# Designs tried in a protein design run: peptides against a protein of PDB entry 4AID. Part 156

Target 1, 242 residues: chain A of PDB entry 4AID
Amino acid sequence: FDIKRKTIEWGGKTLVLETGRIARQADGAVLATMGETVVLATAVFAKSQKPGQDFFPLTVNYQEKTFAAGKIPGGFFKREGRPSEKETLVSRLIDRPIRPLFVKGFKNEVQVVVTVLQHDLENDPDILGMVAASAALCLSGAPFMGPIGAARVGWVDGAYVLNPTLDEMKESKMDLVVAGTADAVMMVESEIQELSEEIVLGGVNFAHQQMQAVIDAIIDLAEHAAKEPFAFEPEDTDAIKA

## One batch from the design tools (peptide; made by RFdiffusion4, then SolubleMPNN)

Design b2_p24_1_s3 (from b2_p24_1, 9 letters changed)
Fold by OpenDDE base, seed 5:
Structure b2_p24_1_s3 (fold): chain B 242 residues (1-242), chain A 24 residues (1-24)
Amino acid sequence: as target 1 above (242 residues)
Amino acid sequence: MKWYLAKPPKELIEEWAKEVKEKI
């Protein structure tokens, strides 16, 4: 098995991105680990467009399966077959920053599946899932203009904290999730308690700066393990107007 | 080692505020 691994220190935690061991039938597959939280992201895309496809059919599914339920807060009560509120929200959180980065005119089906395999009760799998999904897409050969990075920023004791633990988040006046490319912020989602716009915007900047190490780690992994780019030439929409 | 930033860089905020508001 040709297993490629990138390891970085990120926010004082070890982030590991691994490919080549699991889900080899996917176009891209990444096992991501931060602390003892583990996610598997898979990207699969159709090699042809469906006749009459008028929109880009991207589906993102974040899931915390029953086998991980004993290691995930509230996991024991998850009914099989319906996404929880968390799973729905995190699926959207991953979808939002990646959707705009597909090449315009690409209308092949794309499925991203993020599965939480383990949760350490410290590191939330949402950020890790975003990173893993980005990495899986970059490895897939899909016409995805990533990578994205992602970060959570807290405000604890008058300072920004990168990817606060679930316990630190109880003391945080900010839950700021940012996703972006090297050059752009693609998504901001924030819950804020009595903080100035200045502190929040500084948090977005802090997140964007701190996610660069993740972007670089995904690039390094992709250089060693990406599939050949899918040959997609967007129909020149200007040629249809002539 | 946790990464902490005790104060936002004031000069970076005004530039980022424009970029964030224009892109999001």
Scores: peptide ipSAE 0.009, ipTM 0.432, DockQ to the pose 0.049
Fold by OpenDDE base, seed 3:
Formats: structure tokens, C-alpha cells, sequence
Structure b2_p24_1_s3 (fold): chain B 242 residues (1-242), chain A 24 residues (1-24)
């Protein structure tokens, strides 16, 4: 197997992005690890548009597999076949920042699947899933104008904390999730307890600065392992509205 | 949830800082 791997130190943790071992049948596939939390992201896209397709058919599916659930607190046997509330929320969290980054007029079916393979009870798979999905899309050859990075920011003992552990988050006055490109913030989700707007805004800036190392790691992986870009010519739909 | 499609962090911070000052 031609395995490509990028490893960085990120917020005092080792982030590993790996491709070429698993899910080789996908257009892009990335195994991402932070601590002992492990996710597999796969990206698959259709090579043609369906007749009569009028919207962009992107589907994002985040899944916590039952074999990973043996380490997840409150891992009640999820009935096979329906996403949990968490899986639905994280699927939307991943969908939101990536959907706007597809080339305008691209209406081929795209499926992103993020599967939690292991959970360490410290590192939440959601941020890792966002990073892995971004990397898988960048490797796929789809007309995706990524990468995105993502970061969670906490506020603990009067300081910003990058990707706080689940235990540190219990003491945090902020749960701030930011996703963006190298140059832009694409999404901000926040739950805040009695913090000034200045601290929250500083948290967005902190998140965007800290995600640059992840963006650079995805670019480096893509330079060594990306498929050839899919030849897509957007229909000039702007000529019909003038 | 606030969506800030494709804004530099600095511009986002400046816009929010204006919105706060207008609400006080």
C-alpha cells in the first residue's frame, strides 16, 4: 500500500492524517487520529450530473459505530438505522462549512461519510471529523475549494484553550467551534456562559490562527496524495440572468 | 449561531464590535 501520512503537534496533541490504507475505493479517504480518538472520512462523487438535477446533492453522514461505542460514555446500543441527535448535529456541523466551497454549478452527487472508529473519552470526534472530511475532499479530485480547518476553543481559568478535553470543557465558560479556510471564517457556533463579546471575538481569532497548522497539513498531504482534479466546466448560468 | 461566509477574522471582529456599540 502507498501510505501517505502527515503528523503535526496541535494544541499540545499529536494530529495524524493518513491516506492509502483504508477505503481505497472512495475518491478520497483519510484516517485521522488525535490522542486515541480515530475517525475515517470518505468522499465519493458522481462523475456525471443526474438528468433534471436542479440543486447540489451533497450528503454528509457522521456516524459513531457500535464498536467505538464501547468507549463512549452513555453508549446505549444505538438502534441500527437511525442517527442519534449527536450524529445529526455533527453531520450538519461538517456540512455547513464545506457546502459553500464547491464550485458554483457543480450538481454531481457528493457523499461524505465520517465514521468514528475509536473514542478516547478526552478528544471529541467532531472537530477531528471536520478536519478528516476536509482532507478527504481535498484528496478526492472533487471541485472543492478547501481545505477547511476547524477548532474548538474553550475559556478556562481566564485563558483560551485549543480543543479542550471533555473534562476541561466541564470547567469551560465557552464552547466555541470555528471552521474556515486559510483566509476566511466560514462558520461559528458558540455556547457561552457570561463572557464579554470581546473574549468571544478573541476566541474566533484564536481559533482561526490555530487552524492554520491543520490547513497546511491537509495541503501538504494533498500535494503528495491527491487524485487528479475532476475536469468540471461550470455551465455559464450567469449569462441567463442578465 | 452566526454565519459569516468568507470574512477575514479581523473584519468579523470589527463588525461585531460595531454591533455591540450600537446595542449599548
Amino acid sequence: as target 1 above (242 residues)
Amino acid sequence: MKWYLAKPPKELIEEWAKEVKEKI
Scores: peptide ipSAE 0.111, ipTM 0.740, DockQ to the pose 0.108; fails the geometry check
Fold by OpenDDE base, seed 2:
Structure b2_p24_1_s3 (fold): chain B 242 residues (1-242), chain A 24 residues (1-24)
Amino acid sequence: as target 1 above (242 residues)
Amino acid sequence: MKWYLAKPPKELIEEWAKEVKEKI
């Protein structure tokens, strides 16, 4: 197998992005590891638009397998069927920053699936899932104007903490999730307990600075492992207004 | 939940800091 791997130190943890071993039938596939938390992201896109397709058909599905979820406190034995509340929320968290980065006029079906394979009970799979989904899309050849990075920021003992552990989050006065490109913030989700807006805004800046190492790692992986870009010319929607 | 479509962090921070000052 032609296995490509990028490893970085990120927030005092080892982040590994790997491609070429698992899900080789997908357009893009990335196995991402942080600590002992492991996710598989796959990206698949249709090579043609369906007749009469009027909207961009992007589907994002985050799922935690029963063998991973059975170790998560409060992870009820997922009856095969409906997504949990957590899976629904994380699927939206991944969808939000990636959806606007597809080339305008692209209406081919895109499916992103993020599967939690292992959970260490310290590192939340949501941030890792966002990073893995970004990497899988960049490898796929889809007309995606990524990568995105993502970061969680806590406020513990009067300092910013990058990707706090589940135990550090109990002492955190902030749960701030940020996603963005190299140049821009695409999404902010925040839960805050009695903090000044200055601290929160500083947290957004901290997150965006810290995610650059992840963006660079995805770019380096893509330079070595990306498929050829799918030949897509956006419909010149400006030529219809003339 | 705030959605910020493609703004540099500095501009986003400056816009929020203005919105806060207008509410106080």
Scores: peptide ipSAE 0.113, ipTM 0.737, DockQ to the pose 0.111
Fold by OpenDDE base, seed 4:
Structure b2_p24_1_s3 (fold): chain B 242 residues (1-242), chain A 24 residues (1-24)
Amino acid sequence: as target 1 above (242 residues)
Amino acid sequence: MKWYLAKPPKELIEEWAKEVKEKI
């Protein structure tokens, strides 16, 4: 198998992005690892638009499988057949920054699935899932204007912390999740305890700076492993309304 | 939750800092 791998040091942890071993039937597939947390992202897109399709049919599904759920806080409450609150929230966190980056007029069905395979109880799979989904889309050949990076920022002992552990987050006065491109912030989600807006805004800037290494790692992986771009010509009618 | 259109971090920071000053 032609396995491509990118490894970087990121926030004092090893991030690994791997393709070519698993889910080869997908348009893009990435196995991402940070510490001992492991996720599989897959991207699949239809090669034609459905007749009468008037909106962009993107679906994002983040899943923490039962074998990982025994290591995931709150994993015991997964009733078979419904996504947990966490799975629903993380699916939205992934959907939000990627949806605007598809080429205007592209209305082919796109399915992104992120599956948590392992959880180390230190590294939350949500950030890793966002990174893996971005990488899988960049490898797929879909008309996606990524990559996105993502980062969590904490505020511990009067300093910003990149991707705090679950234990460091108990001491953190901030839970700030940022996603963006190289040039732009696409999404911010925040929970804040008694912090100035200056610190929060500084956290957004810190997150965007720190995610550049991840964006660069996805680009490097895509240069070596991306499929040929899908030949998509937008119908002139959607381009003229900009 | 604020949805921002794709904006450079600097512009986003400046806009938010302005919104704060207008509320004070």
Scores: peptide ipSAE 0.108, ipTM 0.735, DockQ to the pose 0.110

Design b2_p24_1_s4 (from b2_p24_1, 11 letters changed)
Fold by OpenDDE base, seed 2:
Structure b2_p24_1_s4 (fold): chain B 242 residues (1-242), chain A 24 residues (1-24)
Amino acid sequence: as target 1 above (242 residues)
Amino acid sequence: MEWYKAKPPQELIDEWREEVLKKI
């Protein structure tokens, strides 16, 4: 097994990104761990377009396995065969920031699957799933202009908190999820309770600053474990406007 | 060829700000 691992301290917790042990049949596969929460992200892409494919066929599927359901909030009510509301929402949270980063004109099928393997009831798998999906895509050789980072920001006791625990979130006046590249914010989702606009905007800036360590960790992992870039020449769509 | 033109963080914050202010 050619196992590559990156470990960083992030928000007072150890983040581990690992590749090469499991899901080796995927184009990219990352096992991500924060606390005792563990996710597996896999990226697979087709090496050709389907005939008549007119849109980019990206599918993102976040799922929590039944064996982890006893440790997953709301996991006890999973009807087999349909995503929960949480799984649907988190799949969209992962999709939104990554979709714009694919090279324009790339219409090969891409499948990203994020599987929650373990949940500690402190660290939410959504942020970890976003990070793992970004890392898996960067390792895959797909024409993905990542990495993205992601962060949750709380407002607890008059301060920003990076990736608050589920218990700290009960006291938080803000649930702010941010995703971005090194140079740009890509997505903001927020639930706020009677906070000034200044505090919320400061939270977005804090999130973007704090995710840089994750972006750097994904880059370092990719330097040692990424596949060769898929040879894709985008059709010059600017030549059609001349 | 810049395949992705990321908006600077501030421009996306400003766009998001306008969306949040419409909901308050």
Scores: peptide ipSAE 0.018, ipTM 0.499, DockQ to the pose 0.192
Fold by OpenDDE base, seed 5:
Structure b2_p24_1_s4 (fold): chain B 242 residues (1-242), chain A 24 residues (1-24)
Amino acid sequence: as target 1 above (242 residues)
Amino acid sequence: MEWYKAKPPQELIDEWREEVLKKI
């Protein structure tokens, strides 16, 4: 077993990114841990395009399995078969920043699956799932121009808090989720209670700065564990206009 | 709205602000 692991301190918590132990049948697979919250991200992509495929068929599925539901706030026994509202929302939060980072013209099926394996009741698995999905894609060999980082920013007692706990979030005047690359913000989602635009902008900048350590950690993991890039030449879209 | 463009934080906030202000 060639297990690669990257560990960083991030927002006063230990983030661990691990590959090579589980889900080896995937193109990329990352076990991510923050506190006692644990997620598995897997990336799988088709090695050929379907005949007549007109759009990029990316599917992102975030799931909180029933065995984790006993440690998820409000987690009733999830009936197998339909995503919860949370699972649907988090699947979109992961999809939005990653979708535009695929090489244009790539129309092979891509499936990203993020599975919550454990929840500590402090660290929300959504941010961890975004990070893990990014890492799994970077390891996969898919034509993905990541990594992305992600961060949640709270506003508690007049200060920014990186990845506030679920308890700290009760006192937070801001729930700001940011995802981005090293150079750019790709996505912002925010719920804000009576805060100035200056504080919100400062929160986006804070998130983007704080996620760089995660981006660097994914790059370091990929340097040691990424598969060879999939040989994909985008059809010269300029050749179809001639 | 599909915020699928890589942008500096300020440009993203400016666009977000414009979209939110159009809904108010």
Scores: peptide ipSAE 0.019, ipTM 0.534, DockQ to the pose 0.111
Fold by OpenDDE base, seed 1:
Structure b2_p24_1_s4 (fold): chain B 242 residues (1-242), chain A 24 residues (1-24)
Amino acid sequence: as target 1 above (242 residues)
Amino acid sequence: MEWYKAKPPQELIDEWREEVLKKI
């Protein structure tokens, strides 16, 4: 096995990004760990466009497998067949920031699958899933202008908290999820309790600053493990619709 | 204060707000 690994300390927790062990049939595959929460992200893309394809066919699927669901808070024995509300929401959280970063005119099918393998009851797999999906896309050779970073920001005892634990979140007046590139915020999703706009905007800035270490870690992993870029030139007709 | 449990500088919030508001 040719295993490449990047490890950083992030928010007082060890973040590990690993490739080359699992899901080798994917274009990109990353095993990501934060604390004892573990996710597998896979990216697969078609090498040709379907005839008559008029939109970008990106599908993102976040899933918590039944073997992990026995450790997930609120994980009832899921009858196989429908995503939970959480799985649907997290799939959208991953989709929203990555979709705009594909090269314009790219209409090949792309599938991103994030699977929760382990949950530590402290670190939510959603942020880890966003990071892992970004890393898997950067490794894939798809025309993706990432990486994205992601962070959750809480507001506890009058301070910002990076990636609060599930227990810290019970005391938090803010659930702020931010995703972005090195240069831009791409997505904000927020639930707030009686906080000023100033505190929320400060939280977005804090998140964007704190995710840079993750962006740098994905870049370093990609420099050592990325596939050759897929040769894609957009048709001139897609340039005129800018 | 640990770097991951902080208040960002107000100046950086104000600068960022101005940059975001110029793009809206």
Scores: peptide ipSAE 0.027, ipTM 0.592, DockQ to the pose 0.048
Fold by OpenDDE base, seed 4:
Structure b2_p24_1_s4 (fold): chain B 242 residues (1-242), chain A 24 residues (1-24)
Amino acid sequence: as target 1 above (242 residues)
Amino acid sequence: MEWYKAKPPQELIDEWREEVLKKI
């Protein structure tokens, strides 16, 4: 087994990105850990386009497994066979920033699966899932113009807090989730209590600055463990029409 | 607030400041 691991300190917590131990049948697979929260991201892509495929067939599926769900708030109400509200929301949080970063005209089927394996009740697996999905895509050889980073920003005691714990979030006047590349913000989701738009936009800037260390960690992991890039040339007709 | 366009964070801040200043 050729196991590659990147470890960084991020917001006063240890972030670990690991590949090569599990899910080796995927094009990319990353085990990500922050505190004692653990997620597995897998990326799989088809090596050909389906005849008559007119849209980019990206599927993102975030899942909290039943063995982790016994520790996850609200895990008892998983109706067998339907995603929870949280699983649906986090699947969208991952989908939104990654979808625009695929090479234009690429219409091969792509499946990203993020599975929560462990939850520590401090670190929410959503941010970790976004980071892991980004890393898995960068390792896969798919024509993905990532990495993305992600961060949650709180506002506690008149300051920005990177990736507040679930307990710190009870005292936070802001729940701001940001995803972006090195150069750009791709997605912002926010819940805000009585804060100025200036504080919120300052939080977006803070998130983007703080996610650079994660982007750099994904790049370093990819330099050591990425598959050869999939040879894809877009047909000229799809390049010209948008 | 949903942003659909990739933009540098500073550009988002600057655009917002311009919108607020136009309302004053």
Scores: peptide ipSAE 0.037, ipTM 0.679, DockQ to the pose 0.103

Design b2_p24_2_s1 (from b2_p24_2, 8 letters changed)
Fold by OpenDDE base, seed 1:
Structure b2_p24_2_s1 (fold): chain B 242 residues (1-242), chain A 24 residues (1-24)
Amino acid sequence: as target 1 above (242 residues)
Amino acid sequence: MLYPVEDFSELEKEVLEEARKLAA
C-alpha cells in the first residue's frame, strides 16, 4: 500500500488526512481524523458524459453507518432507509461550496460519499467531513478547482473559538460554519443568538483565516498522492455562457 | 483509535458498486 499522510495542528487539535489504505477503487479516498472522530470521504466520477445530460450531476451523501451508531449521538434510533436531519444538513453543507468549483461544462456524474466511522462526542464530524470531501476531490483527478477549507466558529466568553467542542457549543452564542478557497468565501451557514453583524462578519473572516492551514495541508497531500488530472476540454458552446 | 482495516471491507464494496454504476 502506498499510504500518504498529512498531519497538522489545527485549533489545538491534531488533524490527520490519510490516503492509500482503504477505498482504493474510488477516484479519490481520504481517511480524516480529528481527535477521535474519524470520517472516510470517497469521490468517484464518470469518465464520460451521458447522452442528453443537461446539468452537472453532482451527488453528495453524508452518512453515519450502523457500526458507528453506538458512538454517534442519536445513532441508536437511526432507522434504515432515510437520512436523518443531520445527514441531510451536512450533505448540503458539503455540496454548496464544492458545486461551483467544478470546471464549467463538466457534466459527468460525480458522487461524493462521506461516512462517519467514529465519533468522539467532542469533535463534530461535519467540518471534518467537509475537509475530507475536499481532499478526496483534489486527489481524484476530477476537474475540481479546489481545495476548499472549512471551519466552525463559536462565540464563547466574548471571543471567537475555532471548531468548538460539542460542550463548548452549548455555551456559544454563535454556530457559524464557513467554507472557502484560499482566495474566497464560498459558503456561510449560521445560527446566532443576539450578536451584532460586526461580530458575525468578524467570525467569517476568522474562519477564512483559520482554514488556510487546512487548505495548505490538502495541497501538500495532493502534491504527493493526487492522480493525473482527467483530460477534460469544455465544448465551445459552454464557454460562451460565461 | 483507527478502525481495523477489516472493518472497511463493506465500505470498499459499496464504493466499488458506486464506481461501477458511474462507469456503466
Scores: peptide ipSAE 0.027, ipTM 0.558, DockQ to the pose 0.018
Fold by OpenDDE base, seed 4:
Structure b2_p24_2_s1 (fold): chain B 242 residues (1-242), chain A 24 residues (1-24)
Amino acid sequence: as target 1 above (242 residues)
Amino acid sequence: MLYPVEDFSELEKEVLEEARKLAA
């Protein structure tokens, strides 16, 4: 197998993005690791549009597998076939920033699946899943104008903390999730406890700055491992609205 | 150093406005 790997130090942790080992049948597949948390993101897209397709059919599924459930908080109550509240929320967190980045007029079916393979009880798979999904899409050849990066920001002892551990989050006055491109913030989700606007805005900026290393890592991986871009020409009517 | 608001995309401005509302 032609395995490509990018490793960076990110927030005092090692982030590894790997492709080529597993899920090679997908258009893009990335195994992402931070600490001992491991996720697999796969991206698959249809090579043709369905007749009469009038909307962009993007589906994002974040899944915490039962084999990892022994290490996943709250994993025990998953009825087979229904996503947990967390899975639903994280699926949306991944969907929100990526959906606008597809080329306008592209209406081929796209499926992104993020599977938590391992959880270390320190590093939450959600941010890692966002990063992995971005990377998988960039490798796929789909007309995706990524990458996105993502970061969680905490506020602990009067300082910003990048991707706080679950234990650090207990002491954090902020749970701020940011996703964006190199050039723009695409999504903010936050829970805050009695913090000033200045601190929160500073957190968004901090997140966007810190995710650049991840964006660069995805670009580097894609330069070495991406498939040829899918030949897609938007219909003239869709180009005018872009 | 806060990036000048003028350099933000419209989307980024909207996101920041949402963040402000949550912080308020």
Scores: peptide ipSAE 0.006, ipTM 0.384, DockQ to the pose 0.258
Fold by OpenDDE base, seed 3:
Structure b2_p24_2_s1 (fold): chain B 242 residues (1-242), chain A 24 residues (1-24)
Amino acid sequence: as target 1 above (242 residues)
Amino acid sequence: MLYPVEDFSELEKEVLEEARKLAA
């Protein structure tokens, strides 16, 4: 197998992005590891648009496999066949920043699946899933104008903490998830406990700065492993409004 | 909800086992 791997130190943890070992039939596939949390992101896109397709059919599915779920807090309560609340929320969390980055007019079906393979009970797979999904899309050849990075920021003992552990988050006054490109913040999701706007804005900036290393890592991986870009010509729909 | 075309469960397990070895 032509396995390509990028490893970076990120927030005092080793982030590994790997492609080429698994899910080779997908347009893009990335195995991402942080600590002992492991996720597989796959991206698949249709090579044609369905007749009459009027919206961009992007589906993002974050899922925790049963074999992994047994190691995840609350995983035992998963009803077979229905996404948990967490899975639904994380799916949306991943969807939100990536959806606007597809080339306008692209209406081919796109499926992103993020599977939690292992959870270390310290590193939340949501951030890792966002990173992995971004990487998988960048490798896929889809007309995706990524990468995005993502980061969680905590506020612990009067300081910003990048990707706090689940235990650190218990003491954090902030749960701030930020996703963005190299140039722009695309999404902010926050739960704040009595912090000033200044601290929150500082947290967004901190997140955006810290995710640059991840963005660079995805770019480096893509430079070596990305498929040829899908030849997509946007229909000049603006010409019909004249 | 769209599902992957292929069941990667066995490959996923293998990858997990390798990941565990790397983390150990």
Scores: peptide ipSAE 0.054, ipTM 0.606, DockQ to the pose 0.019; fails the geometry check
Fold by OpenDDE base, seed 5:
Structure b2_p24_2_s1 (fold): chain B 242 residues (1-242), chain A 24 residues (1-24)
Amino acid sequence: as target 1 above (242 residues)
Amino acid sequence: MLYPVEDFSELEKEVLEEARKLAA
């Protein structure tokens, strides 16, 4: 077992990214921990394209399973069934920033699964899930031009707060989720309570700055644990237009 | 589905059991 771990302090919390212990059957697998919230992200991709595949078949599934040991807030004992509204929303939050980062022309099936294993009632698994999914993809060898980072930004007592706790969020006038690469913001989702555009834009910038530490952590992990890149040659789309 | 939900559930259980052992 070659276990690789990266640990950073991020927003006053310890973020741990671990690979090599579990889910070895996946192309990439990352156990991510922030506080006592724990998620497992797995990335799997097909090694061939289906005949006649005309779109990129990316599926992202975020799951908050009620494991036997605790009531996750909002986690009812879901029978194996339809994803909750939260699971659907978070799956989209993960999908949106990663989808455009796959190499153009890659149409092999890709499945990203993020499972919440533990919830500490302070750290929301969504941001952690985004980070873990990014890391898992970077480890997988898939033609993914990540990593992405992610951050939640609150506005509490006239200041930006990185990854506010659930309690801090009750006092926050902003719920801003940002995902991006080192170079660009890829996704913004926001719920704002009567804040200026300047504060919101400042929040996006703050998020993008703060996620660089996560991006660097994923890169460091990938340098030590990534699989060999999958040999994919994009179809020369310029040759088809000629 | 590349991963059977069942296989993932067993893996999740193992991971949770291991995580609980590490947190204890």
Scores: peptide ipSAE 0.021, ipTM 0.534, DockQ to the pose 0.018

